# Peptides against a protein of PDB entry 7RZF, part 64

Target 1, 358 residues: chain A of PDB entry 7RZF
Amino acid sequence: PFQEEHLKQLYKIVPIKDIRNLYVTFPIPDLQKYYKSNPGHYLGHLIGHEGPGSLLSELKSKGWVNTLVGGQKEGARGFMFFIINVDLTEEGLLHVEDIILHMFQYIQKLRAEGPQEWVFQECKDLNAVAFRFKDKERPRGYTSKIAGILHYYPLEEVLTAEYLLEEFRPDLIEMVLDKLRPENVRVAIVSKSFEGKTDRTEEWYGTQYKQEAIPDEVIKKWQNADLNGKFKLPTKNEFIPTNFEILPLEKEATPYPALIKDTAMSKLWFKQDDKFFLPKACLNFEFFSPFAYVDPLHCNMAYLYLELLKDSLNEYAYAAELAGLSYDLQNTIYGMYLSVKGYNDKQPILLKKIIEKM
Target 2, 358 residues: chain A of PDB entry 7RZF as posed
Amino acid sequence: PFQEEHLKQLYKIVPIKDIRNLYVTFPIPDLQKYYKSNPGHYLGHLIGHEGPGSLLSELKSKGWVNTLVGGQKEGARGFMFFIINVDLTEEGLLHVEDIILHMFQYIQKLRAEGPQEWVFQELKDLNAVAFRFKDKERPRGYTSKIAGILHYYPLEEVLTAEYLLEEFRPDLIEMVLDKLRPENVRVAIVSKSFEGKTDRTEEWYGTQYKQEAIPDEVIKKWQNADLNGKFKLPTKNEFIPTNFEILPLEKEATPYPALIKDTAMSKLWFKQDDKFFLPKANLNFEFFSPFAYVDPLHSNMAYLYLELLKDSLNEYAYAAELAGLSYDLQNTIYGMYLSVKGYNDKQPILLKKIIEKM

## One batch from the design tools (peptide; made by RFdiffusion4, then SolubleMPNN)

Design b1_p12_3_s4 (from b1_p12_3, 4 letters changed)
Fold by OpenDDE base, seed 1:
Structure b1_p12_3_s4 (fold): chain B 358 residues (1-358), chain A 12 residues (1-12)
Amino acid sequence: as target 1 above (358 residues)
Amino acid sequence: SDIELATLKPDS
């Protein structure tokens, strides 16, 4: 158990690699026994969310953070950590106190909204998708993981326990949220900018660091974190697949793409999957424009158009990725290439969103 | 992203 002396501490760490990272760490109870409800995953999903109104979205908008991850991590025996880790920009390194303030504002928003059963259901559905296809995609990796999981879960549940959410436990979510307080924080900043400014060396790896207490005024500032109106809960993920039906292989299925539509304005090729037998599809579109590559100006305009299009689609990119969908947009010498890949069920929804932004 | 999700994402 961390003693009070280990809380409210700031560590300035010199990395070997040129990296800038912030770790905001909270000691939490061991949540392993709560695997059926997994309150740490619920909170990690929300705190680590990348959509509009997320913590990451606000921190990116300020130019302070590139990436964010949040969730539970195993600690020593009898406790875990909840960690919020961000990749810092050079500017973000100067605003660490304000970054952490925003973290506490987001956590305060989660307290104010309370536990949401629909969010739990989305986590459940996402995990069910991941589980259902894990065995089919990576059998060797799965068997090795199962052996590790056998130490933590009963044999009957080992296959499902890591993925199967069964119980919505708002009380446990609130219990973990109650541990995510400034009085329980440990902060680590990793940057080469601390080189020559450290006074301690870690015994095992020789890592140079400085430890200092976080000032009481800073702790109070974080304790008084208000509701920031920019923070919102995610919207429902419309891309989560629910239909996993695999159509039977047609008797006339060709080993190569067959031309199924040929018109003056379009050609369509189709190949049924005869190898993988997954409820996945690849949609590839090539658009031809006589103006796309006429001159350098048109090339630059076409490039700018695709960059703006990609930017306008960022609101869906994370939700699509979580649901096992991806898209790609590229300039070609003839025009534009669009690819949509992943589970077939919600591909039409993603494709519609792309077309509506075009 | 969630830390658990980051560990589950295959390295593309």
Scores: peptide ipSAE 0.025, ipTM 0.646, DockQ to the pose 0.074
Fold by OpenDDE base, seed 3:
Parts: structure tokens; sequence; C-alpha cells
Structure b1_p12_3_s4 (fold): chain B 358 residues (1-358), chain A 12 residues (1-12)
């Protein structure tokens, strides 16, 4: 466990690569025994959320951060870390204190709202989907992962323990939130801008760094983080699939797309999956307009239209992605292309939202 | 994203 002397520290690290990263790290208890409730995952889901009213959404709106990841990581024996990691813009590198203030404002919002059972249920459902289709997706380093988790879980639960949430434990969520405080923080800033400004070298990799105590005034500023009215809990993810039924292969199923509808304004081709047998579909729409590319003005308007459309759909993009749905919008020489891919159950919902924004 | 979920995401 970190002693008090190891807390409230700032590390300025020189990377080999041209990267700008901020790591805000909190020592937390070992949560391994709580895998059935996984309070760290609950908090990581919310802190790492990318939807409207999220921490990332606000930090992006400021131009300070490109990406954000939040969650628990293994530490040494008997403790873990909760880490909020962001990719910094050049401007964000100048606003690290304010970025961290926003992190504490978001954490304060989570304290104010309290643990939400519906959020836990969404995490449970998402993990159940991921588990159900894990073996059907590309095998990643599954064997090495199993070997690692055997140290933590009973053999009987090894396959499921990482995915199956069973117990809503608001007390444990609050316990972890109580560790996410400025007095318990360790900050690392990774930037080439610290080159020639370091006084220490890490023993293992020769990484140059400087260690400084975070000023008490800065800690106090973070401790007094108010509720920022821009931060909101996410809305319910309506894209989470619940129906995984696979329809039987039709006797007349063709190995290629068959024309199943032909009208003056539309043609529809269909191919049933004869190979993967997943409750997934790929919907592809090509829109033809004789006006889309008549002249440079129309081309520019078509481009602008799609950019505006994409922007208007950003509110759904992350929720769809979490639920295993994706969409793509592209300009074509004939007009536009729309693709909706993923679990078929909630594709109509996503498609409807896209069409409503068109 | 969540760190745990990020580890589960395919490297695209």
Amino acid sequence: as target 1 above (358 residues)
Amino acid sequence: SDIELATLKPDS
C-alpha cells in the first residue's frame, strides 16, 4: 500500500514517442473478492463514458482531451489502482490542473447521484452479451488470459467471473468512490515538453522523469470541486440486444444477395447468413441523387450535410458501440452511403434515429 | 471507455 508520502505526487515523464498523456491514479483496495459486483467496472463505465454529459464530452468540448479511459487496474498484492487516463491535446497539456478539477467534479456528481441499479444492470447486460459471443469472435490471447485469471478465481468460475455480474453492491461502489479523492491522488503527465527538465531516471527502462509534490492549494482546489451542471449521468442504452434468436436458413437461400424488392424508387437485396450463424446483420443503404455531384457547390453541400448528420448522431455513437452496433456514413459519387452493422435486435432503433436526423 | 472494456475491445 502507498504510504502518505507516495500520495499527492506529480510525475513529469519524458516519453520516447511523441505522446501527451495524463494519468490520474488512485490507490484502491483489492477488489478481486468482489468480482460478482465489480464496483470498479461500474465506476469505470461511468467515468469512462463518452456520451452527452460525460467527462470526456466536456473535456473534448474544451479542446483539452482527445480520448479518455477510466477503470481499475491490478496493482501489487493487496491493492489495486483506479486510473483515469486521457490523451492530451497541446492545449490540454497547459490545463492539466483544470482537467483534473473536471475529473473531481464528475466524481462529485457520481457521489451526489449515488449508485444506480439500472447502470449496474446495463453493465451486467453488456458483459453478458460480450461473454455469450466471446468464443464466436476472433480468439484473442484467450489462453494467456485464462492463465492469469486462474490465480484469482475458482476454476469453475474462470470462464465467467470476468463477465458475469451478479450482485448490485452500492456500498462497494461508494467505498471505491471514497478512495477517488484528491488526498489519495497520484498524477503522471507524459510529454516530450519535459525533455531537459527532469532530474531522475527510472532504473528499469531509463525513463527520464521529475517528481514533485502537488501543492496543497491545488489539492484543496480539487477537494472543493463543485457540481458542474454540464455533467449528467448517461441515458439508458436502448441499443443493448435482448433477442439473440437466429432464424433458420431458408431453403431458397442464395449464396449471393437476391433481389427481394424492386420498385421505382428502391431495390432491396438480401442474403441470409449461411456461415457465421450470429444474431447480427449488415444493413447497407446507397442513396442516389442526380444532384449530389452536379457541380462543386452541390458536392460541398453534400459533404457538409454528411458532416452535420454525423455530428447530430454523435450522441448515439458510443451507446451503439457499447451495444455492438455501428454505423457508417460516406459520400459517394452518386450520393451517400449508410451502413448499420452489428446485433440485429436493436438495429431498427439505430436506423430510426439516423433517419430522424436525416 | 472503461479500461476493462478497452482490454476486451478488438484492436481494430
Scores: peptide ipSAE 0.025, ipTM 0.648, DockQ to the pose 0.075; fails the geometry check
Fold by OpenDDE base, seed 4:
Structure b1_p12_3_s4 (fold): chain B 358 residues (1-358), chain A 12 residues (1-12)
Amino acid sequence: as target 1 above (358 residues)
Amino acid sequence: SDIELATLKPDS
């Protein structure tokens, strides 16, 4: 068990690679027995969210972090860790205390809102989608993962236990959230900037580090984290597929795209999937404009337009990605290319969102 | 992202 001496510690670590990372870790109880409710995943989903009003969104807006990962990790026997890991910018390395303050502000927002059953349901649905298609998409990777899982789950549940959320347990969510406090924090900062400033060497890999107690004043600042009005719970993910019907192969199915619409303004090609039999589609749009690349000004305007469009769509990118949807926007010599890929069920919703921003 | 989700991503 972590003694008090192991809490409220700061580790400054010298990496071999030129990386800047912050690890904010909390010791939590062993949650393995609660895999059916997976409260750590619920919190990881929210803390690790990338949409508007998320922790990452705010930290990115300040130019302090590039990426954020949150969730539970196995520890030693009888405990786990909840970890918030961020990739730091050079500027972010100077603002670690403020970054962690924002983490605690977001955690405080989660306390204020309380556990949300709809968020749990989305996690459940996302996991169900991932499970349903895991074997179909990656037959080779499946066997190796099963072997690792056999140690943790009954044989009958091994195939499903990692993915099947069954029980909404707000009490367990609150229990884990109660462990995410400044008094329980362990902070590790990984940066080459600590080279020559360390006094310890790790025994196994020779990693150089310095250990310091986090000042009580800093802990108190984090304990007094207020509600930051910029933090919001995510909106419902409208892109989560619910219909997985695979349409029968048409008798007239061609091995190549068939021209199904030919007008003065548009041509449409269609090819039904005859190989994968997944409820997925790829929608590709090529837009032609006689003005797109007529001169350097128009080229620059077309480029700027797409950059602005991409920026305006960023609010949907993460939710779409979670739901197994993606989009791509590119300039072409004739205009613009748009691709929408993934589960077909909610592609029209994503497409509509794209068109509304155009 | 969630740590578990990050581990599930193909490119990780």
Scores: peptide ipSAE 0.030, ipTM 0.659, DockQ to the pose 0.078
Fold by OpenDDE base, seed 2:
Structure b1_p12_3_s4 (fold): chain B 358 residues (1-358), chain A 12 residues (1-12)
Amino acid sequence: as target 1 above (358 residues)
Amino acid sequence: SDIELATLKPDS
């Protein structure tokens, strides 16, 4: 068990690589027995969310953070860690205290809103999708992962226990949230800027570091984290597939794309999948405009238009990615190219969102 | 992203 002396500590670590990272770590109880509810995954999903009103969105808007991950990690001797890890900008390295304040403001928002069953259901559905298609993806990492899981789960449940959420346990979510407090924090900052400012060396890798206690005033500042009105729970992910039906091969299915629509304004080619038999599709659109590249001005306008369009779609990008959807937009010499890929079920929804922003 | 989800993302 972490004693009080192990909590409220700051580690300044010198990396070998030129990286800037912040790790905000909380000791938590062993949650393995609660695998059916997985409260750590619920919290990791929200804290690690990248949509509007997320922790990452705010930290990016300030230019302090590039990426963020949140979630549980195994510990030793029947405890776990909850970790919030961010990639720091040069400016973010100067604002670590304020970054952590924002983390606690977001955690406070989660406490204020309370556990949401719909969020749990989304996590359940996403995990079910991942599980269903795991075996159809390349098995390279499968054996080592199973061996580790066998220590924690009955053999019969090993394949499912990691992925199948069964029980919504708001009490356990609140219990984990109660551990995510400043008095329980361990902070590690990784930066080459600490070179020559360290006084300790790690025994295994020779990593140079400095350990110091976090000042009580800083802990109190984080304890008094208010509700920041910029933080919001994510909206429901409308892109999560629910229909995985594979349509039978048509009798007229060709091994190459067939022209199925030919009009003055549009041509449509279609090819049914005859190889993979996945509930996935690729939609590719080429738009032709006589104005796109008529002169340098129009070319620049077309470029700017596409950049603005991409920016306007960023609010959907993360939700689509989580749901196994992606889109691509490119300028072409004749106009623009749009691609939508992934699970076919919700592709029309994503396509509609793209068109509405065009 | 979630740490657990990041580990489940197939190597693209």
Scores: peptide ipSAE 0.025, ipTM 0.640, DockQ to the pose 0.073

Design b1_p12_4_s1 (from b1_p12_4, 4 letters changed)
Fold by OpenDDE base, seed 1:
Structure b1_p12_4_s1 (fold): chain B 358 residues (1-358), chain A 12 residues (1-12)
Amino acid sequence: as target 1 above (358 residues)
Amino acid sequence: PPPPTENLTFYD
């Protein structure tokens, strides 16, 4: 366990690659025994969320961060880390203290709202989907993985323990959240801008770094993080599939798409899956407009329209992706192309959202 | 997203 002397430290690290990263790390207890509730996954899901009112959304809106990852990582024997990692912009590198303040504001929001059983249920449902459709690992990799898992889980649970959430444990969520405090923080900033400003070299890789104590006034600023009204819990993910029924192959199933509707305004082709036998579908729409490619102005207007449409759909993109849905919108010489792919169950919901924004 | 299990070598 890190002693107090190892906490509230700032590391400035020179990378080999031209990268800008911030790592905000908290030592936490070993959570392996709590695999049935997985409180670290619950917190990682929320802190790493990309939807409206998320930490990432606010940091992106300021132009400080490109990507964010949050969750637990194994440490040395008997403890873990909770890590929030962000990819920094050049501007974000100048605002690291404020970025971390926003992290603590979001964490404070999580404390104020308390553990949510519906969020746990959503994590459970997402993990169940991931487990059900886990690609058959190659036998050698699978056997090696199982052998490793046997050290941590009962034999009867080895196949499912990584994915199945069974117990909502708000007490454990709060316990981990209580470790996510400024007094328990280790900060690492990775940037080439620290070249020539380091005084230490790491023994194993020769990485150049500088270690500094975080000033008490900065720690106090983070300790006094208020509720930021921009931070909100995510809404329920409406795209999570619950029906995985595979319809039987029709006797008249064609190896190629068959024309099933032909009208003056629309043609529809259909092909049943005869290969994969997954509860997935691909919906492809081609829209034709006589104005789409008539002149450069109309082309640019059509382009701008799709960019605005995509922007208006960004609020659903992350939730759809988590649920195994995707969409694509493209300009064509004849008009517009739309595709919706993934699990078939909630595709109508996503398609409706797209149409409502068009 | 959940943290990539990349060996953050910087935390040894």
Scores: peptide ipSAE 0.016, ipTM 0.506, DockQ to the pose 0.117
Fold by OpenDDE base, seed 3:
Structure b1_p12_4_s1 (fold): chain B 358 residues (1-358), chain A 12 residues (1-12)
Amino acid sequence: as target 1 above (358 residues)
Amino acid sequence: PPPPTENLTFYD
């Protein structure tokens, strides 16, 4: 358990690799007994969200952060950590205090909005999908993992405990959120820019670092984090599959794609899955335009069009990915290629969004 | 995203 002397500390760490990372860590109670509600997962889902109005979206817009990860991590017995980790740009390395301020502004937004049952339900549904379609782990690894989990979960629940959320516990969400405060923070900055500026060496790996107390004025700035109007809760993820029906194999199913429509403007090939029997589909569209590659100007226009289209769809990309959907857009020598892959249930919704932006 | 697998030994 961290004593007060271990809190409000800044670690400047010299990496071997040329990386720039920020770790913002909070000690939290052991949440293992609350696996049915998993309040740390709820908070990790929101803090680590990549959609519009997210923490990452704002930090990216400022050019300070490339990626963000938020979630709980196991500690020693009787405590856990909540960690927010970001990949820093060169500019972001200069704005670490402001980045952390934005983290606390987002956390304050979560406090102001309170726990949302619909968000919990989305987490539950996403986890249920992940569980249902979990790849068979290697038996030895799986057995060893189960054996470890048996110390924490009833035997009947061991297989599901990591995935299936059962109880919405707003009280526990608030309890964890109350631990995400500046007075409980530990900050680590990893950058080669600290080379020659360290005064300590870690005993195990010889990692060079400097430890500093975070100034009280900085802690106060973070404590006074106001609501930032740019932060919003995510919208509902419309791409989460709910229908997992597998259609029977058609009698006329061919081992290769069959031409099922042939018109003046389109050809459609179809192949039913005869191997995997998953509620997934791959939709591939090739668009042909005589103008796409006629000259360098048109090629550049087609490229720019596609980049703009991708940018306009970026708001859906993360939500689709979470739901096990993906899309790809590419320029071809003949025009454009579009691919939509993943669970078939909500593919029409994603496809519609793409077409509406085209 | 999954929790970072890196052992942040500095926090043990």
Scores: peptide ipSAE 0.014, ipTM 0.484, DockQ to the pose 0.102
Fold by OpenDDE base, seed 5:
Structure b1_p12_4_s1 (fold): chain B 358 residues (1-358), chain A 12 residues (1-12)
Amino acid sequence: as target 1 above (358 residues)
Amino acid sequence: PPPPTENLTFYD
């Protein structure tokens, strides 16, 4: 357990790689016994959310942060950590105090809203999907850019325990949330900008760092974090699959895509999956326009259109990704390409959202 | 329009 002298500390760390990271760490109780409720996962899901009104969305809008990860992490000696890690922009490196203020504003929003059973249910459903297909899907290589300090604290392996969400425990969520306070914070800033400004060397890796106490005035600013009206809980994820039924193979199933519709305005090819037997589909749409590449102006207009369309769809991108759906939009020499991939159940919903923005 | 030339992969 950290003594009070180990809390409210700022570490300025020189990385070997040219990276800019902020780690905001809170010591928390060992939550292993609570694997059925996993309150740390609940909080990590919300704090790490990337949708509208999320912490990341606001910090990105300020130009301070590129990516955010929030979650629990195993510690030594029967305690854990909750860590909020962000990839800092050059500008964000100048606004670390303000970034952390926004973190505490978001945490304060979570306190004000209280534990939400529907959010827990979504986490449960997402984990159930992930568990059901774990052995069938390629593990997404999360290249965690782990800075040297993170080697002391391995990121929780996606514990098989995360897939076993069974019990909604609002009391445990509140308990963990009560540990996410400025008085319990440990801050690490990783940047080459601290080169030549350090006074200590870490014994294990030779990492150069400086340790400083966070001023009481800064702690008080974070303690007085108000509700920021830009922060909102996520909306319900409408893309989470619930039907995993695999249709039987048709007797006339072809080894290649068959033309099933041929009209003046459209051609449709279809191939049933005969290999993977997953409740997934790939929808590929190619749009043809004689004007798409007629001249540089039209090419630029087509490009701008797609960029605007992508921007308008960004509100759904994260929710779709969490639910195992993805979309892609590309310019082609003939016009536009749209791809929708993933679990087939909610693809029509995502496709409808795309069409509504077109 | 040309036929789909891309292999439909169910792997992400």
Scores: peptide ipSAE 0.009, ipTM 0.488, DockQ to the pose 0.030
Fold by OpenDDE base, seed 2:
Formats: C-alpha cells, structure tokens, sequence
Structure b1_p12_4_s1 (fold): chain B 358 residues (1-358), chain A 12 residues (1-12)
C-alpha cells in the first residue's frame, strides 16, 4: 500500500508524442473479491458519464477537456487504483487545479446523492448486453485471458464474472468514494510544455519527469470542494435494450428490399435479415423537399437547420451510444437523410426523440 | 464503457 509519502504528489511528464493528458489517481483497496457488485465500475460509469450535468460536460463547456475516462485499474498485489483521465486542451493545461476541483465537486455530488440502485441496474443491463453480443475473441487471446481470470474467479464463473453484476452493494460504493479524497491523490500531467523543466528520468522507458509535492493549500482547496449546482446525476437511459427476440424469417422473405408501402407521399422498402440473425435493425429515411437546394440561400439554410438539429440531439447521443444505438443526419441534394442503427428494441424511442426535435 | 485506462502506472 502507498505510504503517506507517495500521496499528494504531482508528476510533470514529457511525452514523446504531442499529447496533453491529466491523470488523477487514487489508491483503493483490492476490489477483486467484490466482482459481483463491482463498485469501481459503478463509479466509473458515473464519473465517466458524458450526458448533461456530467463532469465531462462541464469541463467541455469551459474548453478545458476533450475526453474523459474514469474507472478502476489493477495495481500491485493487494491494491488497485481509481483513475480519472482527461485529454487536455491548451487552455485546460493552464487550469489543471480547477479541473481537479471540478472532479472533487462531482465526487462530492455522488456522496450527497448516495448510491442509486437504478444506476446499478443500468450497469448490469449494459454489461449483460455486452456479454451477450461479445465478438468471438481470437482463441489465443481468449485462452490467455481465461488463464488470467482463473486466478481471481471460480472456474464456473470465469466466463461471466467480468460482465455479470449480481449484487447491489451501496456500502462498497461508499467505501470506494471515501478513498477518492484529495489527501489520497496522485496527479500526473503529460505535456511537451515540461520539456527542459524535468529533473528525473524513468529507468524503463527513459521518460523525463519532475516530481513535486502538491502544496497543502491546493489540497485544502480540493478538500473544501463544494456542491456545484451544474453537476447532476444522469437521467435513466431509455435506450437500453431488454428484448433480444429474433423474429422468424417470413416465408416470402426476399433477398432484396421489397416495396411494402407505396403512396403519393411515401415509399417503404423492407428487407428481413436472413444472414446475421441479430436483434438489430437499420432504419433509413430520405426526406424530399423542393426547397432544400433550389438556390444557394436555401441550401445554406438546410445545412444550418441540420447542424442545429444535430446540436439539439446531442443530449441523447451518449445514452444511445452506450445502449448500442446510433443515428446519422445528412443533407442530400433532395433534402435530408436520417439513419437509425443498432438494437431494434429501443429504436422507436430514439426515432421519436429525433422527430420531436425536427 | 470507460476505455481501458492506459497503464501509466508509475510504480515507484
């Protein structure tokens, strides 16, 4: 376990590539024995959330961060790490202290709201989807993975233990949250801006770095992180599929799309899947407007309309992606194209939300 | 899913 001397440290690291990254790391207990509840995954799901009121949304709104990842990572024997990693903008590199303050404000929000069983259930359902439709791993990789997993799980559970959540353990979530404190933090900033400002070299990779103690005043600032009213728990993800039934192939199924509806205002083609037999669908809509490309002004208005529509749908994009749904909107010479793809079960919900924004 | 955190574990 890390001693006090290993905590509250700042590492300034020079990368080989032109990258700007921040790593905020907390030592946590070994959670392997709690794999059935996986409290680190629960926290990673929330801290790494990209929806409205998320940590990432706030940091993006300030222009400081492009991407955010949160989760547990294996450490040495007997401990793990919880890591929050962000891709920094040039401006974000100047605001690292404030970025970390926002991280602690979000963590404080999680403490204030307490563990949510519905969030656990969503994690469980998402993992079940991921397990059910896991691509066949290459045999060599699979064997090596199983061999590694056998050290941690009963043989009977090895195939499912990484994916199946079984027990909601709010006590363990709170225990991990209690480790996510400023007094336990290790910070690494990766930037070429530290070139020529380092005094140490890492033995294995030759990475140049500087190690500094984080000032007590900065630690205290983070310890006094208040509730930021911009941070909110995510809303329930309505797009998570629950029905995976494969409909039987119709006797009259054609190898090509068949015209099943023909009206003055609409044509509909349908093709049943005869190859993959997955609970997935692809919905494609082409909208025709005589005004879309009649002149340059209308063309520009149609473009602007679509950009505004995309922006208005951004609140659903992450939740849809997590649930294995995607949408695409494009301008065409005749109007607009809409595509909705992924698991079929909740496609109508996503489609309805798109149409409501149109 | 949280992308796999790159193992920048500086083990002292």
Amino acid sequence: as target 1 above (358 residues)
Amino acid sequence: PPPPTENLTFYD
Scores: peptide ipSAE 0.015, ipTM 0.475, DockQ to the pose 0.113

